# Ledger of designs, part 3: peptides against a protein of PDB entry 3ESW

Target 1, 322 residues: chain A of PDB entry 3ESW
Amino acid sequence: NNIDFDSIAKMLLIKYKDFILSKFKKAAPVENIRFQNLVHTNQFAQGVLGQSQHLCTVYDNPSWHSIVLETLDLDLIYKNVDKEFAKDGHAEGENIYTDYLVKELLRYFKQDFFKWCNKPDCNHCGQNTSENMTPLGSQGPNGEESKFNCGTVEIYKCNRCGNITRFPRYNDPIKLLETRKGRCGEWCNLFTLILKSFGLDVRYVWNREDHVWCEYFSNFLNRWVHVDSCEQSFDQPYIYSINWNKKMSYCIAFGKDGVVDVSKRYILQNELPRDQIKEEDLKFLCQFITKRLRYSLNDDEIYQLACRDEQEQIELIRGKTQ

## One batch from the design tools (peptide; aimed at target 1 F19)

Design b2_p15_2_s3 (made by RFdiffusion4, then SolubleMPNN; its pose is not in this set)
Fold by OpenDDE base, seed 1:
Structure b2_p15_2_s3 (fold): chain B 322 residues (1-322), chain A 15 residues (1-15)
Amino acid sequence: as target 1 above (322 residues)
Amino acid sequence: NFKKIAEELLKKLKE
């Protein structure tokens, strides 16, 4: 009996696709109950849900993309990308060009566009006066600052002239195109929008231990790539655990197509206790939110994303980010 | 693992 191996393989592929698609069907009543109970009883779960409701969708704004592209020096950016691409002489195809673009955007953003602000300059004394600034504390936004999604304002007094300078912590990334300064939060917020404006697949990564960065899906490397705008870093997920010797517990990635625990990519040593939620519950939560984000997608899109998810999970288990 | 098995089977069948 010549086993028609071709027929068997085709049947297996069909059954596999159907199995994968079945995982993305409408949640069963029991799963909805589990989800509701989890987010109502676990503060960490509620935090992840709250972040997902904002970070997964906020950057998918065509009007913002247009404003970004109109604000950046695209001629300079593409000139530099073309220059670096030409040096390598690589017949490696069109997909590698996007990696060069992201690397140039990192350079451009840090060197030419945005500024780190530990303390603001004095509004009265002018540039390079931050050394004279004393923090007085934080307060709520005024009427003008409130227009730009500002939750808190840091207050500083100039030791030289005695005047007060306000440093509003804006969450509106379009306002950040104007102010062009901030800390890790403002850097990551605006840089995430910038990458999205070029049509890239991007995730916002939240670390519980007060840092944030991006991931970019490289078609050339066929994986998610670490991107930190503050550090001008591309594909260096080890910098926090190894170079900084940072202790960390959770890294959660938020994108339009899903929420993923990426802790295994970044926490290579000095792991803090993961005691905020049960591992099974966190896995369930991320899968549940991801499922909801994909409700409007067709079967082919769902299948392609599921295949990408599987590859990422294999990578995370093997610890082979390099 | 199932995808990899299926892909490997498909490769063997095309040979």
Scores: peptide ipSAE 0.025, ipTM 0.555, DockQ to the pose 0.081
OpenDDE base, seeds 2, 3, 4, 5: peptide ipSAE 0.020, 0.020, 0.020, 0.008; ipTM 0.532, 0.526, 0.524, 0.459

Design b2_p15_2_s4 (made by RFdiffusion4, then SolubleMPNN; its pose is not in this set)
Fold by OpenDDE base, seed 2:
Structure b2_p15_2_s4 (fold): chain B 322 residues (1-322), chain A 15 residues (1-15)
Amino acid sequence: as target 1 above (322 residues)
Amino acid sequence: NNEKIAKELLEKLKK
């Protein structure tokens, strides 16, 4: 009996595909009950859900992508990408070009486009006056600031002229294309939109210990790559734990196709207690939200994403990104 | 990549 190994292999692949697809079918009533109970009883779970409702979909706006591309100096960006791509002589084709693009976008954003704002300049005294600014506290947005999804306004008094300067913390990334200044939140928000505007697979990473960054899926590296616009950092997930000696408990990635606990990629030392939720409940929550985000996808898309997820989980377990 | 892994596993099983 010549065992047709090719036929067995095809059958195994079909059964495996069906098995994977079965996990992404409509949630069972018991899973819905578990999800509802978890979100209603656990504040951290409620926070993750709330963030997912915004961060997983807000950047998938074609009109915003057009505005971004019209605002950036694309000629400069592509000139620099082409120049760096040509130096390395890589026969490795179109996939590595995207890594060069992301690296140039990091450079361009930090060096040419956006500004770090620890304190605002005085609106009356002009540029380079932030040293003269004293914080008075925070206030709610005024009628104009409220148009741009502003939750908080930091208030500063100029020690030189005595005038008040408002620093609105805008959450509208289109407004950030105009203001071109902020802290890690504004940087990551706008930079996530910028990367999405180039058609890239991007996730927004939230760290519980007051930092945020991006991940980009590199087709060349065939993995999620750490991207921090504030640091002009590409593929350096260790910078927080090692270079900053930062203590962290949770890093959660939010993308259009899923929510993933990526803590293992970034928390390499100085791990804080993970006491906000049970590990099994967090895993369930992320999987449940991911499943919901994929309900409109076809079987082939679901299968490809599930394969990517499995590869990422293996990577996160093995610590292979060093 | 899983198809490649499956093919590689199949090639290993053929040996």
Scores: peptide ipSAE 0.015, ipTM 0.457, DockQ to the pose 0.086
OpenDDE base, seeds 1, 3, 4, 5: peptide ipSAE 0.015, 0.012, 0.000, 0.000; ipTM 0.476, 0.434, 0.412, 0.414

Design b2_p15_4 (made by RFdiffusion4)
Pose (drawn by RFdiffusion4):
Structure b2_p15_4 (pose): chain A 322 residues (1-322), chain P 15 residues (1-15); non-standard residues A184 YCM
Amino acid sequence: as target 1 above (322 residues)
Amino acid sequence: SEAEELVEELEEKLD
């Protein structure tokens, strides 16, 4: 009995596909209550649910993608990307070009395109002039800035001239293309959209302890890559936990294809208690949403995606890539 | 050997 593994191996891969295609089916009402309900037991759940709605579908918008592309200096971007491919892009330029592009976009965005804003500059006094602004709080948007999905307008008084500069906080990333300034918040909103506009596979990563950033899929490294625009950073998920020494509890990724707990990639010391939601319930929550996010996908798509997800679980469950 | 490891991994995934 030379036991035939190649037979048994080829078989199973077949059986597994059925198991997978079954998993991403229906929404049998049984687990539906578990969902509709959990979203009332727990607000960390409503939190994730709400964000999934604002953040997964939103950046897939051709109208926007095109405006961003019109607006960005593609000649400059692609020139530099090409210049860096010139100084030899790995023996296998095997979709490595895509990585060099993301890196250059980070540079352009930071060194060139968008600017940070703690207190704003005075609108009437010069440009370099923020530290003579004392804030008078926040309030609702006026008629004009209401158009751009704004909730809060921080207002400031200039002690040198008396005029009041205002700093609306927008969510319309197309508006940010114009204003070209802000904090992680909008830096990240626009940068996610920018990444999506090159047709990259992109995600919005949310840390409960007030920071947001991106994840991009590198076909060259065939895994998700951490991208943080504010820090012009490429593959440095440790940056928060170690370099900054920031204490963190949860990290959640959002995208067209799904919602995934990516904590393990980032919270690699100074771990805070995860005391917000039964871990079993969180797994369920993401799965149900990811499943929901895929009813209209076909079998080949449902499967290829589920494998990428699995590849990711092993990466996170373990301590490494591969 | 590699096929045997693959069979074990697939059986674990199905369980």

Design b2_p15_4_s1 (made by RFdiffusion4, then SolubleMPNN; from b2_p15_4, 6 letters changed)
Fold by OpenDDE base, seed 5:
Structure b2_p15_4_s1 (fold): chain B 322 residues (1-322), chain A 15 residues (1-15)
Amino acid sequence: as target 1 above (322 residues)
Amino acid sequence: SSNERLVKELLEKLE
């Protein structure tokens, strides 16, 4: 009896696809109850949900993408990408071009476009006067600052001229294209939008211990790649745990197609207690939000994303992030 | 997909 292995393989693949698709069906009433109870009883779960409602969708704005592309020096960017691609890219295929693009965007953003702002320059004394600035505290936005999704304004006094300078912490990334300065929050916010404006698959990674960065899905590497605009870092997930010796408990990635606990990629040592939520409940929460984000997708899109998710989970278990 | 390739490779090894 020649076992038609090809027929068995085809049947297994069909059953596997059906099984995967079944996982992304509309949540059962019991799952909805579990979700509602979790977000009402667990503050960390409520925080993850709240972040997902903003971070998963806010960057998918075609009007913002157009404004970004009109603001950036695209001629310079593509000239530099083409130059680097011409050296090495021909041997590796066309998919590597996007990795060169992301690397150039990291360079361009840090070196040519955006500024780190620990303290603002004095509005009266001009550039390079931040050393003369004394923090007075923080306050709410004024009427003008409130137009640009500003939650907090840091207030500084110039020791030289005595004038007050306001440093509004804008959450509107379009305003950040004008101000071109900030800390890790502003850097990651605008850089996430920039990457999205080039049509890339990007996630926003939130770390509980007051840092944020991006992940980009590389078609060349066929995985999620660490991207930190502040550090001009590409594929260096170890920098926080090893180089900075940072202690961390949670890293959560937020994208249009899902929410994923990526802590295993970044927390390599000095792990803080994961006591904010049960591991099973966090896994359930991320899966539940991911299902909701995928409700409008077709079966082929759901299947492709599920295959990507499985490969990522295998990667995270095996510790293969070099 | 990578999973389809893996299934194919596994089937080829079972062969």
Scores: peptide ipSAE 0.020, ipTM 0.526, DockQ to the pose 0.099
OpenDDE base, seeds 1, 2, 3, 4: peptide ipSAE 0.017, 0.018, 0.018, 0.019; ipTM 0.527, 0.520, 0.527, 0.491; seed 2 fails the geometry check

Design b2_p15_4_s4 (made by RFdiffusion4, then SolubleMPNN; from b2_p15_4, 7 letters changed)
Fold by OpenDDE base, seed 5:
Structure b2_p15_4_s4 (fold): chain B 322 residues (1-322), chain A 15 residues (1-15)
Amino acid sequence: as target 1 above (322 residues)
Amino acid sequence: NKNKELVEELLKKLE
């Protein structure tokens, strides 16, 4: 009785594909009820849903991508990428080129393009005058600032000239291409758009403890890779827990194709209580939102993404990126 | 038939 293992394997793969596809069908009425109850009763769930409605789709704007590509020094970027890629003798294949591109974009963004802004320079005294600035508080945007999705404006007084300088916290990434400055929020916002403009698979990672970064899906490494524009960091998920000794409770990744709890990748020590939601409810919420984001995809796309999801879950359980 | 049953059993274990 020669068990045709090859035939069994083929049948298993077919049935597995069908099983996976069945999970991404339209939500059952019971799942919709559970979802509605969860987002109406749990504030953390409401927050995750609200963020997903923005972060999962806002960066998929072809007009914005064109503006980004027209604004960046593409000649310099590709020159540097080509230079680094040529050093490896192409032995690792074409997929590694995108890793070099992301690394160069990190360099270019931090070194040549964008500036960290703890305090703004004085509008009257000019560059490098932030040391003379005293915070007076925050207020709502004026009529001009409101055009660029500004929720808050920080107000500073210059100790030298006495003039007031406004630091609008713009959420419009196109405005950030002009202002070229900000904190982790502005950095991550614009850098996420930049990566998307190159056609890359990118997620926005929100940390509950007031930090944000990106993940890029490397076709070369065949996994999600930590990317922090503020730190010019590539594939260093440990920097927060280990290097900064940061205490964290939740890290949630938002992408066009899904919402994923990535806490296990980044919270390696000093874990804060995860008391905002039940673990099973958070898992359900992320899966439910992910399912909705994939409703328009074809069966092959759904299957490919589901395989990627499974690989990521295995990675997170095994701690391979730790 | 045995292969089909085995596959179905394995699938049930994955559910």
Scores: peptide ipSAE 0.007, ipTM 0.429, DockQ to the pose 0.229
OpenDDE base, seeds 1, 2, 3, 4: peptide ipSAE 0.006, 0.006, 0.007, 0.007; ipTM 0.400, 0.434, 0.433, 0.393

Design b2_p15_7_s1 (made by RFdiffusion4, then SolubleMPNN; failed a check: too like the target's own chain; its pose is not in this set)
Amino acid sequence: NFDSIAKELLEKLKK

Design b2_p15_7_s4 (made by RFdiffusion4, then SolubleMPNN; failed a check: too like the target's own chain; its pose is not in this set)
Amino acid sequence: NFDSIAKELLKKLEE

Design b2_p15_8_s2 (made by RFdiffusion4, then SolubleMPNN; its pose is not in this set)
Fold by OpenDDE base, seed 2:
Structure b2_p15_8_s2 (fold): chain B 322 residues (1-322), chain A 15 residues (1-15)
Amino acid sequence: as target 1 above (322 residues)
Amino acid sequence: DEIEKLRKLIEELQK
C-alpha cells in the first residue's frame, strides 16, 4: 500500500489549522471567570489590562496617520532610505526596504524632529535656558493642557527671571507633533504613532522599571525587532540589561493583535524578582487579551498570527541574541 | 534540533 504522503500531509495541515483555530474561539465561561477573578484580585493584571485597552488600539487611527505623514519631511526621509537601499538593499530583496525605513525614521526622529527634555527652557528667557530651571513639583493640568490628554504638569522656576514654566506631560501624540519634546514616554508614544503611520506592524513595550520602547515586525528578518527612538536603536534588545546594566522584572509588548510578555528578549541579566503575578496567570492574561483582540479576524488571519506567535515564542526560548 | 524542525515546519505551514 503506497502511503500517499501528500494526502497525509494535507490532512495533517488541515487538522493542525483546525487545532490552532480552536484555541482562538470565543473564550469559555471558565476562562472568563478566571480572567475576571485575576483582574479583580491582582493589581499588576489590572495594570496590564488597563494599558492594553489604550495601547493596543489608540495608534490605529487613520486620521492621526494622515496628520503624521503631513507633518514629517517625507521627501527627506525617502531620499535617505532610497540612498541606503541603493547601496546594499537590492541584494537582499524588497522586504529589507522597510528595515531601512525604520532606521531612517529613528535617525530623523532623534536628529531632526524631536528633542529630549530633561528640563524645559524658560518661556521668558528663550532657548537653551534649561540650566536655569529649578523644579518646584508637579500639578494637575489647566483647562488648555487638559485638551491634550495631560495627566501631570511639571512646574519649573527660572533662576534668572523668576518666571514659572510649565512642562505638561502630554499623552496626546498629535500634540507632541507640535511640542516636539519630551522624555521616554513622549518619545515612545509619538514614535509608535509614526511607525504605525507608515503601515508598519508595531508594538509598544512597557517596562515596569520606568522605560518604554517599540518593537517592529520586520518582514525581512521575519521577527519582532527592538526599536528605541530615544537611543536611535534598531535590533539591540541587549542595551538595557548589558549596556545600561539595568535591572528589570517585566517587559510587556502591546500591539493591535496581541499582548506578549517579551521579558526574555530584554532581561538578559540582573533580573529582578517577578513577584507581581504568578507566571501562569500572566501567561493566561496575555493570551486572553490577545484572543479578545483577534475576535474580529478571519480564520486565515488568526492562523497566520498564531504561527507568528509560535515563532516568537521559539525565538524567546532560544535566547539567540544575534 | 527539535526547535529548528518546528520552526521549519511552521515556515512551511505559512507558505
Scores: peptide ipSAE 0.014, ipTM 0.526, DockQ to the pose 0.125
OpenDDE base, seeds 1, 3, 4, 5: peptide ipSAE 0.008, 0.010, 0.010, 0.007; ipTM 0.485, 0.496, 0.443, 0.436

## One batch from the design tools (peptide; aimed at target 1 D6 A9 L13 Y16)

Design b2_p16_3 (made by RFdiffusion4)
Pose (drawn by RFdiffusion4):
Structure b2_p16_3 (pose): chain A 322 residues (1-322), chain P 16 residues (1-16); non-standard residues A184 YCM
Amino acid sequence: as target 1 above (322 residues)
Amino acid sequence: SESEELVEELLEKLEE
């Protein structure tokens, strides 16, 4: 009995596909309650549910993608990307070009395109002039800035001239293309959209302890890559936990294809207690949403995606890539 | 062998 593994191996891969295609089916009402309910037992759940709604579908918008592309200096971007591909781009330029592009976009965005804003500059006094602004709080948007999905307008008084500069906080990333300034918040909103506009596979990563950033899928490194525009950073998920020494509890990724707990990638010391939701319930929550996010996908798509997800679980469960 | 390891891994997956 030379036991035939190649037979048994080829067989199973077949059986596994059925197991997978079954998993991403229906929404049998049994687990539906578990969902509709959990969203009332727990707000960390409603939190994730709400964000999934604002953040997964939103950046897939051709109208926007095109405006961003019109607006960005593609000649400049692609020239530099090409210049860096010139100083050889790995023996296997095997979709490595895509990585060089993301890196250059980070540079352009930071060194060139967008600008940070703690207190705003005075609108009437010069440009370099923020530290003579004392804030008078926050309030609702006026008629004009109400168009751009704004909730809060921080207002400031200029002690040198008396005029009041205002700093609306927008969510319409197309508006940010114009204003070209802000904090992680909008820096990240626009940068996610920018990444999506090159047709990249992109995600919005949310840290409960007030920071947001991106994840991009590098076909060259065939895994997700951490991208933080504020820090012009490429593959440095440790940056928060170690370099900054920031204490963190949870990290959640959002995208068109799903919602995934990516904590393990980032919270690699200074771990805070994860005391917000039964870990079993969180797994369920993401799975149900990811499943919901895929009813209209076909079998080949449902499967290829589920494998990428699995590849990621092993990466996170373990301590490394591969 | 590689095929033997693959069979073990797939069986573990289907048991889940």

Design b2_p16_3_s2 (made by RFdiffusion4, then SolubleMPNN; from b2_p16_3, 6 letters changed)
Fold by OpenDDE base, seed 2:
Structure b2_p16_3_s2 (fold): chain B 322 residues (1-322), chain A 16 residues (1-16)
Amino acid sequence: as target 1 above (322 residues)
Amino acid sequence: SKNEELAKKLLEKLKE
């Protein structure tokens, strides 16, 4: 009996699709109860939920994308991308073009566009005066600063002129297009928006130990790629654990289509205790939020994303980012 | 065949 492998494969594909789709159906009452109990009893879970409510959706703003594209020197960016693509990219196919784009955006952002601000320059003395600035502490935003989603303002006194300079920690990425300065938070916030403005699949990665970066889904590499705007880093997830010898406990990625614990990608050594939540509860939480983010997607989109999720989980287990 | 390999992979995934 010639086994009709074509018919079997087709039948299995249908059954597999149905099985996957069944996992993304509306949450059962028991799952909702578990979720509510978890976020009411666990502070870390509350934090992850709170971040997901903002980070998973805030960057999907077409008006912001237009403002970004109008602000950037697109002629310079595409000129540089085209130049690098012309050298090597033709042999590797069209999908690699987006990797060149992200690499150029990293270069452009760090070298030409945005500035690291450890201390602000004195508003009175002008440029290159940050060395004269003494921190006095932090305070709440004033009425003007509050318009740009500012939670805190760092206050500095100039040792030369005695004047006070305010460094608002803006969370509005459109304001950051104007100010063009900040620390890791401002860098990652605006750079995430920039990548999204080019139509890329991007996640915001939060590390519990006070760092943040991006991930970009490379169609060429067929995986999520580490992207750090502060470091001009592409596909170097090891830089924190190995190069910085940073101790870390949690890395959580926030994207429009899901929340994922990506700790295994970045925590290669010096792992801190993961004592903020049970591993099973964190896994449940991320899956539950991801499921909610996908409620409006069609069956084909859900299936494609589920296949991507499975591939990522396999990658994270195997450590194959080499 | 490519379809046999696919069928095997899908069977493995359905067991997970």
Scores: peptide ipSAE 0.017, ipTM 0.514, DockQ to the pose 0.803
OpenDDE base, seeds 1, 3, 4, 5: peptide ipSAE 0.014, 0.007, 0.000, 0.014; ipTM 0.479, 0.455, 0.411, 0.484

Design b2_p16_3_s4 (made by RFdiffusion4, then SolubleMPNN; from b2_p16_3, 7 letters changed)
Fold by OpenDDE base, seed 4:
Parts: C-alpha cells; sequence; structure tokens
Structure b2_p16_3_s4 (fold): chain B 322 residues (1-322), chain A 16 residues (1-16)
C-alpha cells in the first residue's frame, strides 16, 4: 500500500490548524469565571489587563500615523536608510530594508528628534539650566495639561531664580511630537507610535522595574527584535541584565494581536522573585487577553499568529535569539 | 526612493 505521504501531511496540517483554531474560539464560561476572579483578586493581573486595554489598541490610530509621518524628516530618514542599505550591498526589495529603517529611526529619534529630560530647564532662566532645578514632588495636571492625557506633573524649583517649573508627564504621543522631551516612558510611547506609523508590527514592553521599550517583528529575521529608543539599541535584549546588571522580575509585551510574557528574553541574570502572580495564572491571563484581541480575526490570520506565537515560545525556551 | 513613494502612498491612504 503506497502510503500517500503528501495526503497524510495535508491531513495532519488540517487537523493541526483545526486544533489551533479551537484554542481561539470564544472562551468557555469556566475560563471567563477564572479570568474575572483573577483580575478581581490579583493586583498584578488587574494591572496587566489595564495596560492591555490601552497599549494593545492606542497606537492603531491612522490619524496619529498621518501626523507622525508629516512631522518626521522623511527625506533625511530615507536618504540615510538608502545609503546604509546600498553600502551593505543589499538588493532592492529585500525584507532586510525594514531592519535598516528601524535602525535609522532609532538614530534619528535619539540624535535629531527627541531629548532626554532628567530635569526640565527653568522656564525663567532658559536653556541648559536643569542643573539648578530641585524636585519638589508631583501633583495632578492642570486644565491645559489634562487635555494631553497627563497623569502627573513633576514640580521643580529653580535654585537660581526661585521660580517653579512644571514637567507634565504627558501620555498623549501627539503632544510628545511637540514637546520632544521625556524619560523612558515618553520615549517608548512616541517611538512605538513612530514605528506603528510605518506599518510595522510593534509591541510595547513593560518592565516591572521601571523601564519600557519596544519590540519590532522583523520579517527578515522572522522574530521579535528588541528595540530601545533611549539606548538607540536594535536586537540587544541583553543590555539590561548584562550591561546594566539590572535586576528584573517581569517583562510583558503588549501588541494589537496579543500580550506575551517576554521575561525570558531580557532576564538573563539577576532575576528578582516572580511573586506577584502564579506562573500558571499569568500564562492564562496573557492567553485569555490574546484570545480576546483576536476575536475579530479570520481563521488564516489566527493560524498565522498562532504559528508566530509558537516560534516565539520555542525561542524563549531555548534562550537563543535565532 | 521607491520606499519614499511607498510612505507617501501610505500617507495618502491614511488621509482617505
Amino acid sequence: as target 1 above (322 residues)
Amino acid sequence: SENKKIAEELLKKLKE
């Protein structure tokens, strides 16, 4: 009996696809109960849910993408991308071009566009006066600051003139296109939007230990790539654990298509206790949110994303960036 | 560059 291996392979692929799709069907009542109980009883779970409700969808705004692309020096960006791409002898149309684009966007953003703000300059004394600024604490936004999704305002007093300077921590990335300054939060927020504006698959990575960065899905590398706008870093997930010797417990990635615990990519040493939630409950939570984010997708989209998820999980287990 | 044209076309589509 000539075993038609091609027929068997096709049948196995169909069964596998059906199995994968079955996982993304509407949640069973028991899963909904588990989810509700988890987010009501566990503060970390509630935080992850709250972040997902914002970070997974906020950057999918065509109006914002237009404003970003109109604000950036696209001529400079593409000139530099084309120059570096040609220098390395790549042919036009290769998927690697997007990696060059992201690298140039990192350069452009850090060197030409955005500024790190540890302390603001004094509004009265002018530029390069941040050394004279003493923090007084934080307060709520005023009526003007509140228009730009401002959760807190840092207050500083000038030691030279005695005047107060406000540093609003804006969460509106369009306002950040105007202010062009901030810390890791503002940097990552606006840079995530910038990458999304170029039509890229991007995730926002939240680290519990007060840092944030991006991941970009490289079609050339066929994986999620670490991207830190603050560091002008591309594909250097080790910088926190190794170079900074940073201690970390959780890194959670938030994208339009899912929420993923990416801690294994970034926590290479000096792991802090993961005591905020049970590992099984965190896994369940991320899967449950991911499932909800995919409810409107077709079977082919769900299957492709599930294959990507599986590859990422394998990568994270092996500890090898391919 | 061809890529600039793609970005400009993307911008046009986003304004539509």
Scores: peptide ipSAE 0.042, ipTM 0.702, DockQ to the pose 0.014
OpenDDE base, seeds 1, 2, 3, 5: peptide ipSAE 0.009, 0.015, 0.016, 0.000; ipTM 0.458, 0.470, 0.458, 0.376

Design b2_p16_5_s1 (made by RFdiffusion4, then SolubleMPNN; its pose is not in this set)
Fold by OpenDDE base, seed 1:
Structure b2_p16_5_s1 (fold): chain B 322 residues (1-322), chain A 16 residues (1-16)
Amino acid sequence: as target 1 above (322 residues)
Amino acid sequence: SLLELAKLAEEYLKKS
C-alpha cells in the first residue's frame, strides 16, 4: 500500500494548526485561579504583571509616533542608511535595509541626539559643569515635573556657585525628546518609542540587575535581535555576561504581542540564583499574559505569532543564534 | 519540534 504522503502532510498541518490555536482559547477557570493566586502571593509575578500592563501597550500610540518622526532628522538618517545599503545591501536582499536602519538609528541616537547624564550640568554655570555637582538625594516631583510622569527627582548642589539643580527622572518619552538626556532607563524608553515609530516589531527587555535594552525582530535574520541604545550595540547579546562579566538572574521581554523570558539569550555565565519564582510559574505567567494580549487577534495572526514564538524557544534552548 | 515537522510538511506540499 503506497503511503499517501500528501494526505499525511495535509493532516499534519491541520492538526498542528488546531493544536496551536487550542493554546490560545479562553483560559479555563483553573488557569484564572492559578494566575490570580500567583500574582497575589508572589512579588516577582506581581512586578512582571505590572510592567506588562504598561510596557506592552504604551508605545502603540500613533500621536507619539508622529511627534517622534517630526522631531528626528529623517533626511540625515535615510541618507546614511541609503549610503550603507548601496555598498553591499543589494547582494543580501531587500530585507536587510531595515537592519541598516536600526544600526543608523543606534548611531544617530547616541552620537547626534541623546546624551548620557551621570550628573546634570549646573543650571546657573552652564554646559560642562557636571564635575562641580554634588548629589544631595532624591525627592518627589514638583507641580511642573508631575505633568510628565515623573516619579522621582535627583537633587544636586553646585560646588562652584552653590545653586541647586534638579534632575527629574521623567518616564514620559515625549518629554525626553525635549530634555534629550538620561541614564539607561530614559535611553531605553525613548529608543523603544523611536523604533516603534518606524513601524518595527520591538520589545522592551527588563533585567532584574538594573539594566534595560531593546529587541528588534529582523525580517532579514528572521529572529529577535539584541539592540542596546546606550552601547550602540546591534546583535551582541553576550556583552553583559561576557564583556561586562555581569551577574544576572532574569531578563524579561515586553512587547505588544507577548511577554517572554529571554534570560537564556543574555545570561551565558555568572548566573545568579533564580529564586524569585518557580520556573514553571514564570513560564505559566508569561504564557498567560501573552494569551491575554492576543485575545483580539484572528486565527491566522495567532498562528503566525505562535510559529515565531516556537522558533524563538528552539533558538533559546539550542543557544545558537542562527 | 512540531514546528519543524510542520515546516517539513509545508515544504513537501510546495514541491509537490
Scores: peptide ipSAE 0.228, ipTM 0.877, DockQ to the pose 0.602
OpenDDE base, seeds 2, 3, 4, 5: peptide ipSAE 0.218, 0.202, 0.177, 0.223; ipTM 0.869, 0.866, 0.852, 0.871

